# Peptides against a protein of PDB entry 3T7K: the designs that were tried, part 52

Target 1, 248 residues: chain A of PDB entry 3T7K
Amino acid sequence: KAEKILARFNELPNYDLKAVCTGCFHDGFNEVDIEILNQLGIKIFDNIKETDKLNCIFAPKILRTEKFLKSLSFEPLKFALKPEFIIDLLKQIHSKKDKLSQININLFDYEINGINESIISKTKLPTKVFERANIRCINLVNDIPGGVDTIGSVLKAHGIEKINVLRSKKCTFEDIIPNDVSKQENGGIFKYVLIVTKASQVKKFTKLINDRDKNETILIVEWNWCVESIFHLNVDFTSKKNVLYQKK

## One batch from the design tools (peptide; aimed at target 1 T150)

Design b2_p24_5_s1 (made by RFdiffusion4, then SolubleMPNN; from b2_p24_5, 9 letters changed)
Fold by OpenDDE base, seed 4:
Order: structure tokens, then sequence, then C-alpha cells
Structure b2_p24_5_s1 (fold): chain B 248 residues (1-248), chain A 24 residues (1-24)
């Protein structure tokens, strides 16, 4: 059926999109539309797998969903597109009224607001955002909204290798792991990096660390610090935004 | 139309995704 529908076009574009969707298309597509999209080089996957070499995300806007945050770790993210691209494309293809010899939809017209070429270009870098920031090992409180698995998965996608989950009420100094990064001469390396949710946790962890490991560097941030870093694909250590405690 | 309904569903999904994102 898809072949018959597409036969009216003299030339078919190959968009070469391997995509996931977030904030749209939860129910997927009908069989005919999936086949049409596939013939146009648009493959939509349910989940993010590295083996699929995903290069695209469909979303109506910048979101804080796991899929959206992880999409910024694609190698590279080629396109971040609004769902209207798919809808308009399918509408045009199914339209019998227009004697269209060609599909006249430019994917560049459907870019997600705020995902510009500067962001896209950074996804071509050989390193991940937290890797570039010399953050390899972090401590994450267990009461983080969204859950440690989701948050941890996002952080790992962006170059954090080890996530230590802290039981905020029961943890001791021995439970806190150092950020084991080889001392590169030119980068501010924090020995202890923690993501926390409450001011009480800041007080607790700063006390634990300062009492046992005096004069060490500490970075305690909110999850929003990570989100902003991901959205910019850059860690700004000069910003105090979402930083709860910093000791250099 | 099918695609108008799809747009409406997407609007609902966006709201859910935004709510989920605010919780994180």
Amino acid sequence: as target 1 above (248 residues)
Amino acid sequence: SYYEELKKKNEEELKKAEEEGKKR
C-alpha cells in the first residue's frame, strides 16, 4: 500500500533519520505510515540504543525527558525536529489533490526552538560534556526526583562513568566516592562532586567531607546544574546558578 | 481527521512530558 501511495512521486527524498520521539507520537504510527516513513529513510525507534546509531529526536520543544536529554549525547545529533515535520510530510503524501511530483517539505523549517547549530556542532565533539568538564565519578542522593536510574542513565550518556548513590540519611563519609580523574594540569578538578536535592544534604555532606578530608575540592549542585550543562553541552564553572556549594 | 487527532494527542503528551520534566 505504501508503494502505491509513493508511486505518484517521481523522486523520493532520503532523509536518513534514525529517531526517537518524546512528548509526541506515544501511540506510534499506523502500519502504512511507518512503511512510508521507512521508504523515505525515516526510522523511528521506541527506545534509545547505542547500536541503532540514532541521529534525530522528535519533540515539540526542549524537554527534560530522559529521551530528550539523552538525544543531546547522540554522536552526532543531526536533527532535532518538531513532530509537525512528520505530520505535514504524511499529510502531503496522502493528499490526492495536489499533483505534486515532489515532496516539498524542508526539514530545516521544523527545527526545535533553542536547538541551534551551535548545540548540534558540539554533538560532533569526540568527548561528552561531563567528560570535558573532568567529571567522571559523582555522588547522587537516592531521593532525587525522577529516580536514580533515570538520572543516572542520562548522566552516563553524557560521559559520567560512575554514579554512586547515597542514602542521604544513612550515609557516612566512607560512602562518598571521589571523582577519580587524572590530574590534568589545566582543568579545575573537583575531588568530590555531589548532586543533592536539599540544603540539609549540603550541610551534611560538607561537614562529612571537611571533617575527614580537609582542604579538598568540593562541588555540590542541583540536578538543574546538570540539565543546564546538557542543554548547552558545556559546563560553565564560572556560573553560580544551581551550585549549592563550591570549594576550590 | 486522523492527523488532527494526532496533533491533539501530541499536545496532551507534551503536557505530560512537561509535568514529568518539572518533577526532575
Scores: peptide ipSAE 0.555, ipTM 0.949, DockQ to the pose 0.920
OpenDDE base, seeds 1, 2, 3, 5: peptide ipSAE 0.553, 0.552, 0.554, 0.555; ipTM 0.948, 0.948, 0.949, 0.949; seed 1 fails the geometry check

Design b2_p24_5_s2 (made by RFdiffusion4, then SolubleMPNN; from b2_p24_5, 9 letters changed)
Fold by OpenDDE base, seed 4:
Structure b2_p24_5_s2 (fold): chain B 248 residues (1-248), chain A 24 residues (1-24)
Amino acid sequence: as target 1 above (248 residues)
Amino acid sequence: SWFEELKEKNKKELEKAEEEGKSR
């Protein structure tokens, strides 16, 4: 059926997209439309797997979903596109009225606002954002909104190797892991990196660390600090935004 | 139309995704 529909076009584009969707297309596509998209070099996956070599995200705008945040870790992210790309494409293909010998849909017209070439270019870097920031091991409070698994999965996608989940009410100093990064000569490495949700946790963890490991470097941030770092694909250590405690 | 339904569904999915993102 898809072949018959596409046979009216003299030339078919190959978009070479391996994509996931977020904030759109939850119900997926019917079999015919999937086949049409496949013939146009558009493959849509339900979930992110590294083996699929995903290069595209469909979303209506910048979102804080797991899929969107992880898409910025693709190697590279080639395109971040609005769902209207697929809608307009399928609309043209199914249109009987258009004597169009060619599909006239340009990917560049459907870019997600705020995902510019500067962001896309950073996805071509050989390192991940937190790797570049010398953040390898983090402590994450167990009461984080969104859950430790989702948050942890996003952080891992962006170069954090080890996530230690802290039971905020029960944890001791011994439960806190250091950020075990080899001393790079050129960058301030924080020995303890923590993502917390409450001011009480800041007070607790700062006390625990300062009482047992005096004069060590500490970075305590909100999840929003991580999100902003991901959206910019850069960690700005000069910014105090979403930083709850910092000791250099 | 299928396209109108799809747009409406996508609007609902956006709202859900925004809510999910605000909760995190």
Scores: peptide ipSAE 0.444, ipTM 0.916, DockQ to the pose 0.942
OpenDDE base, seeds 1, 2, 3, 5: peptide ipSAE 0.443, 0.442, 0.443, 0.440; ipTM 0.916, 0.915, 0.916, 0.915; seed 1 fails the geometry check

Design b2_p24_5_s3 (made by RFdiffusion4, then SolubleMPNN; from b2_p24_5, 9 letters changed)
Fold by OpenDDE base, seed 1:
Structure b2_p24_5_s3 (fold): chain B 248 residues (1-248), chain A 24 residues (1-24)
Amino acid sequence: as target 1 above (248 residues)
Amino acid sequence: SYFEELKEKNKKELEKALKEGEKR
C-alpha cells in the first residue's frame, strides 16, 4: 500500500533519521505511515537504546522529559525537529491533488526553537558535558522529584559514571562519595558534588563534610543546574544560578 | 481529519510532558 502511494514520486528523499518522540506521537503511527516513513529513511523507536545509534528527536519544543534530556547525549544528535515535519510530510504524500513529482520538505524548516547549530555541534564532541566538567561521581538525595532512577539515567547519559544515592535523613559523612577524577590539568575539580532538593540538606551536608574534611572543595546544586548544563551542553562554573553552595 | 486528530493528540501529549517536566 505504501509503495503504491509513493510510486507517484520520481525521487524519494532519504532523511536517514533514527528518532525518538517526546511530547508528540505517543500513540505512534498506522502501519501504512510507518512503512512510508521507513521508505523515506525515517525510523521511529519507542525507547532510547545505545545500540540503535539514535540521531534525532521529535518534540514540539524544548522539554525536560527523560527522552529529550537524553537526546542531547546522542552521538551526534543530527536533528531536533518539531512534529509538524512528520505531519506535513505525510500530508504531502497522501495528497491526491498535488501532482508532485518530488517531496518538497526541508528538515531545517522544522528545527526545535532553542536547539541551534551550536548545541548540535557540541553533540559531535568526543566527551559528554559532565565529563568535560570533571564530574564523574556525584551524590544524589533519595527524595529528588522524578526519582533517582530517571535522574540517574539522564546523568549517566551525560557522562556521570557513578551515582551515589544518599538517604538524606540517615546519611553520615561516610556515605558521601568523593568525585574521583584523576588530575586533568585544566579544570577546577570539586571533591564533593551533591544534587539536593532543599536548604536543610545543604546545611546538613556542608556540616558533615566540613567537620570531617575541612579543606575540601564542595559543589552543591539543584537539579535545574544539571538541566541548564544539559540544555547548553556546557557547565558554566562562573554562574551562581541553581548553585546552593560552593567551596573552591 | 486524521491529521487534525493527530495534532490534537500531540497537543495533549505536550501538556502531559510539560507537567512531567515541571515535577523535575
Scores: peptide ipSAE 0.472, ipTM 0.924, DockQ to the pose 0.904
OpenDDE base, seeds 2, 3, 4, 5: peptide ipSAE 0.467, 0.469, 0.467, 0.470; ipTM 0.922, 0.923, 0.922, 0.924

Design b2_p24_5_s4 (made by RFdiffusion4, then SolubleMPNN; from b2_p24_5, 10 letters changed)
Fold by OpenDDE base, seed 3:
Structure b2_p24_5_s4 (fold): chain B 248 residues (1-248), chain A 24 residues (1-24)
Amino acid sequence: as target 1 above (248 residues)
Amino acid sequence: SYYEELKKKNEEELKKALEEGKKR
């Protein structure tokens, strides 16, 4: 059926998209439309797997969903597109009225607002954003909104190797792990990196660390610090935004 | 139309995604 529908076109584009969707197309597509998309080089996956070599995200806008945040870790992310791309494409293909011998839809017309070439270019870097920032091991409080598994998965996608979950009410100094990174010539290395949710946790962890490991470097941030770093694919250590405590 | 319904569903999904995002 898809072949018959596409036979009216003299030339078919190959978009070469391996994509996931977030905030759109939860129910997927009908079988004919999936086949059409596949013939146009558009493959949509339900979940993110490294083996699939995903290069595209469909979303109506920048979102804080797991899929969206992880899409910025694709190697590279080639396209971040609005769902209207697919809708308009399929509408054009199914249209009997349009005497179009060719599909006339440009990917660049459907870019997600706020995902520009500067962001896309950073996804081509050989390192991940937190890797570049010398953050390898972090401490994460167990009461983090969204859950430690989801948050941890996003952080790992962006170069954090070890996520230590802290039971905020019961943890001791011995439960806190250091950020084990060799001194690289370029950039501030924090020995202890923590993501917390409450001011009381800042007080607790700063006291625990300062009492037992005096004069060490500490970075305590909110989850929003991580999100902003992901959205920019850059860690700005000069910014105090979403930083709760910093000792250099 | 099928695609108008699809747009409506996408709007609902966006709402859910935004709510999910607020929790993170």
Scores: peptide ipSAE 0.485, ipTM 0.931, DockQ to the pose 0.919
OpenDDE base, seeds 1, 2, 4, 5: peptide ipSAE 0.485, 0.483, 0.485, 0.485; ipTM 0.931, 0.930, 0.931, 0.931

Design b2_p24_6 (made by RFdiffusion4)
Pose (drawn by RFdiffusion4):
Structure b2_p24_6 (pose): chain A 234 residues (1-94, 102-181, 189-248), chain P 24 residues (1-24)
Amino acid sequence: KAEKILARFNELPNYDLKAVCTGCFHDGFNEVDIEILNQLGIKIFDNIKETDKLNCIFAPKILRTEKFLKSLSFEPLKFALKPEFIIDLLKQIHQININLFDYEINGINESIISKTKLPTKVFERANIRCINLVNDIPGGVDTIGSVLKAHGIEKINVLRSKKCTFEDIIPNDVIFKYVLIVTKASQVKKFTKLINDRDKNETILIVEWNWCVESIFHLNVDFTSKKNVLYQKK
Amino acid sequence: ELEKAEEIEKELEEFHEENEKELS
């Protein structure tokens, strides 16, 4: 059936996209539209799996969804495209000349896309390997944890903030000895006291979740930035 | 997922403002 629709074309382009959508196409399209996209070398997965080697993201803009943040750890991310690409493409299909250049997500330029080819992840480059994360983090630890691991963090230690003792805190073994992601000033005081009591001469970095988000959007951890840094001892 | 992400962003902005007030 989709072949009939496509039989009217002399030649079909191979867009070669393995993509997820975020902020768009939250189920699929109709079955015909889907089979057409595959015939054009466009495959859209429901969720991100490391072994599918996704290279594309469809989104109306830069978004803070788990999918958009994880798309910045594709190996490599080749295309970040507005949904209008698929829309214009299916409109024409129903010769094919829709191109991959008229549909960039504004704010995601080549300089950033290119960093996804780097042989390291953003937090791996920053020597942030093992972190502690408060259990009350907005978005929940499982998701935030998945995003941070997708960006080079190997160990996520979750702290019940009200209950945890110094012994629960894991060092950042790879440089900051202790890295914590927190929500409340109430947590900064408790943690600096605990660590300063028990490991006075060591280094500490305490940041908000937004510090990690900015680092991912830039694919760079800027240690000279005070933005979203709640406490540091270096 | 998008609505949830927007809600989380709003809560984080509030927590950031509270932190600035309490840690200053």

Design b2_p24_6_s1 (made by RFdiffusion4, then SolubleMPNN; from b2_p24_6, 9 letters changed)
Fold by OpenDDE base, seed 2:
Structure b2_p24_6_s1 (fold): chain B 248 residues (1-248), chain A 24 residues (1-24)
Amino acid sequence: as target 1 above (248 residues)
Amino acid sequence: DVEEAEKVEKILEKLREENEKELS
């Protein structure tokens, strides 16, 4: 069926997209449309797997979903596109009115607002955003909205190697892990990095650390600090936004 | 063409937003 539909076109584009969708296409695609998309070099996956070498995300806008956040860790992310790309593409293909010998859909017309070439280019870097920031080991409170597994998965996709989950009510100093990063000459390395949800946790952890490991560097942030870092693919240590406590 | 219109409508129905959890 797909072949018959596509037979009217003299040449078919190869978009070379390996994509996931977020915030769109919850009902999926019918078999014919999947075949059409496949013939055009567009493969849509249900879930993110590293082995699939995903290079594209479909979303109506910038979202704080797991898929969207992880898409910024693709190697590289080639395209971040609005779902209208697929809609218009399929519409054109199914249209009998267009005597068009070619499919006239340009990927660049469907870029997600706010995901610019600067962001895309950073996905080609050899390191992940948190690796570049010298953050490899973090402490994460167990009561984080979204759940430790989901949050942890996103963070790992972006270069966090070790996530230590803290039981906020029961944890002691011995439960807090250091950010074990080799001192590079010019980079402010925080020995303790924590993601917390409450001001009471800030007070608790700062006290625990300062009482037992005096004069060490501490960074305590909200989840939004991580999100902003991911959205920009850069950690801005000069910004106090979403930083709850820092000691350099 | 009614058939074409139905196809287009079906395609457009796919544009519905997923109810994925946003991480706040």
Scores: peptide ipSAE 0.238, ipTM 0.688, DockQ to the pose 0.026
OpenDDE base, seeds 1, 3, 4, 5: peptide ipSAE 0.232, 0.234, 0.237, 0.234; ipTM 0.689, 0.690, 0.689, 0.689

Design b2_p24_6_s2 (made by RFdiffusion4, then SolubleMPNN; from b2_p24_6, 9 letters changed)
Fold by OpenDDE base, seed 5:
Structure b2_p24_6_s2 (fold): chain B 248 residues (1-248), chain A 24 residues (1-24)
Amino acid sequence: as target 1 above (248 residues)
Amino acid sequence: MVEEAEKVEKILEELRKENEKELS
């Protein structure tokens, strides 16, 4: 059926997209439309796997979903597109009113607002955002909204190698892991990095660390600190936004 | 035939409006 539908076009574009969708197309596509998209070089996957070499995200806008956040870790993210790209494309293909000999949908007309070339260019870097920031091991409280698995998965996609989950009510100093990174010449390294949800946790962890490991560097942040870092693909250590405690 | 294209457009528009859980 897809072949018959596409037969009216003298040539077909090859968009070369390996994509996931977030905030759109939750019900997926019918078999015919999937076949059409495949013939146009558009492959849509249900989940993110490194082996799939994904290069595209479809979303209506910048979102704080797992898929959107992880898409910024693609190597590279070539396109961040609005779902209207697919909508207009399929509409044009299924339209019998238009005597179209060619598909004329341009990817660049469907860029997600706020995902500019500066962001896209950073996805071509050989390192991940937290790797560049010398954050390898972090402590994450177990009561984090969204769940430790989801949050941890996003953080790992962006270069954090080890996620230590802290049971906030029962944890001791021995449960807190250091950020095990080699000292670099131009980068501030925090020995202890923690993501917390409550002011009481800040008080607890600062006390535990300062009492047992005197004069060490500490960074305690909110989840929003991580999100902002991901959205910018850069960690700004000069900003106090979303930083709850910092000891240099 | 025109009716089919319109139906497809409506379905696609509905799919665009779907939301996914955001991480707060």
Scores: peptide ipSAE 0.245, ipTM 0.695, DockQ to the pose 0.027
OpenDDE base, seeds 1, 2, 3, 4: peptide ipSAE 0.248, 0.237, 0.246, 0.245; ipTM 0.689, 0.689, 0.693, 0.704; seeds 1, 3 fail the geometry check

Design b2_p24_6_s3 (made by RFdiffusion4, then SolubleMPNN; from b2_p24_6, 10 letters changed; failed a check: too like the target's own chain)
Amino acid sequence: MVKEAEEVEKKLKELSEENKKELS

Design b2_p24_6_s4 (made by RFdiffusion4, then SolubleMPNN; from b2_p24_6, 9 letters changed)
Fold by OpenDDE base, seed 4:
Structure b2_p24_6_s4 (fold): chain B 248 residues (1-248), chain A 24 residues (1-24)
Amino acid sequence: as target 1 above (248 residues)
Amino acid sequence: MVEEAEKVEKKLEELRKENEKELS
């Protein structure tokens, strides 16, 4: 059926997209449309797997979903596209009125606002954003919205190797892990990096660390600090935005 | 022919609405 529909075109583009969707197409596509997309080199996956070599995300806008955040860790992310790309493409294909010899849909016309070439180019870097920032080991409070597994998965996708989950009400200094990175000459390395949700946690952890490991560097941030870092694929240590406590 | 394209557009527009949980 898809072949019959596409037979009216003299040449078919190969978009070479391996994509996931977030904030759109939750009910998926019918079999015919999936086959049409496949013939155009567009393969849509339900979940992110490294083996699938995903290079594209479909979303209506920048979202704070697991899929969207992880898409910025693709190697590389080639395209971040609005769902209108698929909509217009299928619309054109199913339209019998247009004596179109060719499909005329340009991917660049459907870029998600805020995901520019600068961001895309950074996904081609050999390192991940937190790796570049010398953040290898973090402490994450157990009461974080979204859950430690989901948040942890996103952070790992972006280069954090070890996530220590802190039971905020019961934890002691011994439960806090250091960020074990080799001292590089350039860039502030924080010995303790923590993601917290409450001001009381800041007070608690700063006290625990300062009482037991004096004069060490500490970075305590909100989840939004991580999100902003991911969205920019860069950690700005000069910014105090979303930083709750910093000791250099 | 236009009707078919419009039908597809409408269907896809409906499918575009997703309530996926954002991490905040």
Scores: peptide ipSAE 0.150, ipTM 0.736, DockQ to the pose 0.027
OpenDDE base, seeds 1, 2, 3, 5: peptide ipSAE 0.136, 0.141, 0.140, 0.139; ipTM 0.719, 0.734, 0.728, 0.733; seeds 3, 5 fail the geometry check

Design b2_p24_7 (made by RFdiffusion4)
Pose (drawn by RFdiffusion4):
Structure b2_p24_7 (pose): chain A 234 residues (1-94, 102-181, 189-248), chain P 24 residues (1-24)
Amino acid sequence: KAEKILARFNELPNYDLKAVCTGCFHDGFNEVDIEILNQLGIKIFDNIKETDKLNCIFAPKILRTEKFLKSLSFEPLKFALKPEFIIDLLKQIHQININLFDYEINGINESIISKTKLPTKVFERANIRCINLVNDIPGGVDTIGSVLKAHGIEKINVLRSKKCTFEDIIPNDVIFKYVLIVTKASQVKKFTKLINDRDKNETILIVEWNWCVESIFHLNVDFTSKKNVLYQKK
Amino acid sequence: SENEIDLSDLDNSDDWKDNITWKD
């Protein structure tokens, strides 16, 4: 059936996209529209799996969804495209000349896309390997944890902030000895006291979640930035 | 919001949910 629709075309382009959508196409399209996209070398996965080697993201803009943040750890991310690409493409299908250049997500330029080819992840480059994360983090630890691990963090230690003792705090073994992601000033006080009491001469970095988000959007951890840094001892 | 992750769309894969531990 989709072949009949496509039988009208002398030649079909191979867009060669393995993509997820975020902020769009939250189920699929109709079955015909889906089979057409495959015939054009466009495959859209429901969720991100490391072994599918996704290279594309469809989104109306830069978004803070798990999918958009993870797309910045594709190996490599080749295309970040507005949904209008698929829309214009299917509109024409129903010769094919829709191109991959008229549909960039504004704010995601080549300089950033290109960093996804780097042989390292953003937090791996920053020597942030093992972190502590408060259990009350907005978005929940499982999701935030998955995003951070997709960006080079190997160990996520979750702290029940009200209950945890110093012994529960894991060092950042790879440089900050202790890295914590927190929500409340009430947590900064508790943790600096605990660590200062027990490991006075060591280094600490305490940041908000937004510090990690900014680092991912830039694919760079800027240690000279005070934005979203709640406490540091270096 | 601008201070929290957007939960309007989540990844349900398990490739990155290892080595996440809980402490009291």

Design b2_p24_7_s1 (made by RFdiffusion4, then SolubleMPNN; from b2_p24_7, 10 letters changed)
Fold by OpenDDE base, seed 1:
Parts: sequence; C-alpha cells; structure tokens
Structure b2_p24_7_s1 (fold): chain B 248 residues (1-248), chain A 24 residues (1-24)
Amino acid sequence: as target 1 above (248 residues)
Amino acid sequence: SENEMDMSDVNKSTDYKDNITFSE
C-alpha cells in the first residue's frame, strides 16, 4: 500500500531519523503511515534503548518528560522537531491534488523552539553534562516526585554513574555516599552531592555531614537544577538558581 | 500505552518555564 502511494514521486528523500515521540502522537500511526515513514528513512520507536542509536525527538515544545530529557543525551541528537513535520509530510504524500514530483519538506523549518544549534552541537561532545561537571555519584531522596527510578534513569543517561537512594526520614551519615571522582586538574569537585525535595532535608543532611565530615564540600540542589543543567547541556556552578546549599 | 511520566510538575518552581529559548 505504501509503495503504491509513494510511486508517484520520482525521488524519495532519506531523512535518516531514528526517533521517539513525547507530548504528541499518543495514538501512534496506522500501518500504512508507518510504512511510508520507514520508506523515507524515518523510524519511530516506542521506547529509548541505547542499542537503537536514536538521533531525533518529536515534541511540540521543550518538555520535562523522561523521553525529552533523555533525548538530549543522544549521541548525537541530530534533530529536535515539532510533530508538524510528520503531519505535513504525510499530508503532502496523501494529497491527490498536488502533482508533486518530489517531496518538499525541510526539516529545519520544524525545529522545536529553544533547541538551537548550540544545544545540538553539545550533544556531539564525547562526555555527558554531569560527567563534565565532575558529578559521578549522587544522593537522591526516596520521596522525590516522579520516583527514583525515572529520575535516576535520566541522571544516568546524562553521565551520573551511581545513584544512592536515601531514606529521608531514617538516613544517617553512613548512608550518604561521597562523589568519588578522580581529581581532574580543572573544575571544582563536591564531595557530597544531594538532590532533595524540601528545606527540612537540607537542614538534616547539612547537619549530618558537617558533624561527621566538617571540612568537606557539599552541594544540595533541587531537581530543577538538574533539569536546567540538562536543557543547557552545561552545569553553571556560578548560578544559585535551584541550589539549596553549597559549601566550597 | 506506557504512560510517559510527565515530570513537569516534579518539584516545579512557580517561575520555571519549560519552553525557554536559550541564547547561544
């Protein structure tokens, strides 16, 4: 069926997209449209797997979804596109009125607002954002909204190797893990990095650490600190935004 | 349908906007 529809075109583009969708196309695509997209070099996956070498995200805008945040860890992310790309493409292909000899859809016309070439270029870097920031091991409170598995998965995609889940009500100093990073010549290393949800946790953890390890560096942040770092693909240690406690 | 978890409400500050244009 797809072949018959596409036969009217003299040449078919190969877009070479391996994509996931977020905030759009919840109902998926019909079999014919999937086949059409496949013939155009557009493969849409349901889930993110490292083995699939995904290079594209479809979303209406920048979103705080697992898929969107993880897409910024693709190697590289080639395109972040609005769903209108697929919509307009399929409309053009199914149109009987337009004796179009060629498909005329430019990917660059459908870029997600706010995902510019500067962001895309950073996805070509050999390191991940938190790796570059010397954050390897973190402490995450167990009562974090969204759950430790989802949050942890996003953080791991962006270079955090070890996530220690803290029982916020019952944890002791011995439950807190240090950020075990080899001293790199350039950049500050925080010995203790924690993601927390409330001010009472800041007070608790700062006390626990300072009472037992008085002279060590501490970084306590909100989840939004991580999100902002991901969206910029850069950690700005000069910013106090979403930083709850910092000891250098 | 794997319910894609929307994290937009996860520890959301009142001033946080998801759709931000980042300057180069």
Scores: peptide ipSAE 0.022, ipTM 0.547, DockQ to the pose 0.054
OpenDDE base, seeds 2, 3, 4, 5: peptide ipSAE 0.017, 0.016, 0.017, 0.017; ipTM 0.465, 0.456, 0.485, 0.486; seeds 3, 4 fail the geometry check

Design b2_p24_7_s2 (made by RFdiffusion4, then SolubleMPNN; from b2_p24_7, 8 letters changed)
Fold by OpenDDE base, seed 4:
Structure b2_p24_7_s2 (fold): chain B 248 residues (1-248), chain A 24 residues (1-24)
Amino acid sequence: as target 1 above (248 residues)
Amino acid sequence: SENEMDMSDVDNSTDYKDNITYSE
């Protein structure tokens, strides 16, 4: 059926998209449309797997979903596109009125607002954002919205190697892990990096660390600090935004 | 360490409508 539909076109584009969707296409696609998309070099996956070498995200806008955040870790992310790309594409293909010998849809017309070439270019870097920032091991409170597995998975996708989950009410100093990274040239290293949700946690962890390791560097941030870092594919240590406690 | 800053009262605003991460 897809072949018959596409036969009216003399030339078919090959978009070469391996994509996931977030915040759109909740109902999925019918079999014919999937086949059509496949013929156009558009393959949509349900989940992110490294082996699939995903290069595209479909979303209506910048989202704080696991899929969207992880898409910025693709190697590279080639395209971040609005779902209207697929909608318009399929609409054009199914249109009986268009005597068009060619599909005329430009990917660049459907870019997600805020994901520009500068962001895309950073996904071509050989390192991940937190890796570049010398953040390898972090402490994560167990009551974080979204859950430690999801949050941890996102952080790992962006170069954090070890996620230590802290039971905020029961943890001691010994439960807090250091950010064990070798000093790279020109980069400050925070010995303790923590993602917390509450001011009470800041007080607790700062006390625990300062009482036992008083001269060490501490960075305590909100999840939003990580999100902003991901969205920019850069950690700005000069920014105070979403930083709850900093000791340099 | 030379510079200790309590920044708990600093900008906790979210630039995004949703403040959580979830999987679809």
Scores: peptide ipSAE 0.027, ipTM 0.503, DockQ to the pose 0.034
OpenDDE base, seeds 1, 2, 3, 5: peptide ipSAE 0.020, 0.020, 0.020, 0.024; ipTM 0.516, 0.502, 0.512, 0.578

Design b2_p24_7_s3 (made by RFdiffusion4, then SolubleMPNN; from b2_p24_7, 8 letters changed)
Fold by OpenDDE base, seed 2:
Structure b2_p24_7_s3 (fold): chain B 248 residues (1-248), chain A 24 residues (1-24)
Amino acid sequence: as target 1 above (248 residues)
Amino acid sequence: SENEMDMSDIDNSTDYKDNITYSE
């Protein structure tokens, strides 16, 4: 069926997209449309797997979903596109009226607002955003909205190697792990990095650390600090936004 | 229904006072 539909075109583009969708296409695609998309070099996956070498995200806008956040860790992310790309593409293909010998849809016309070429270019870097920031080991409170598994998975995708989950009510100093990064000369390395949800946790962890390991560097942030860092693919240590406690 | 947990609705807008202590 797909071949018959596409036979009217003299030349078919190869978009070479391996994509996931978020915030769109909840009903999926019918079998014919999937086949059409596949023939055009567009493969849509349900889940993110490293082995699939994903290079594209479809979303109506910037979203704080797991898929969207992880898409910024693709190597590289080639395209971040609005779902209208697929919609218009399929409409054109199914249209009987246009004796169009060629599919006339430009990917660049469907770019997600706020995901510019500067951001895309950073996905070509050999390092991940938190790796570049010398953050490899973090402490994460267990009561974080979204769950430690989801948040942890996103953080790992962006270069955090070790996530230590803290039981906020029962944790001691010995439960807190250091950010064991070899001192590279030029960057302020925080020995303790924590993601917390409450002011009470800030007080607790600062006390625990300062009482046992005096004069060490501490960074305590909200989840939004991580999100902003991911969206920019850069950690701005000069920004106080979403930083709850910092000791240099 | 893959509950794509839209983490965008997590309004973690807690007005935490930025207690940045700079070590003099």
Scores: peptide ipSAE 0.025, ipTM 0.507, DockQ to the pose 0.058
OpenDDE base, seeds 1, 3, 4, 5: peptide ipSAE 0.021, 0.020, 0.020, 0.018; ipTM 0.516, 0.513, 0.504, 0.499; seed 3 fails the geometry check

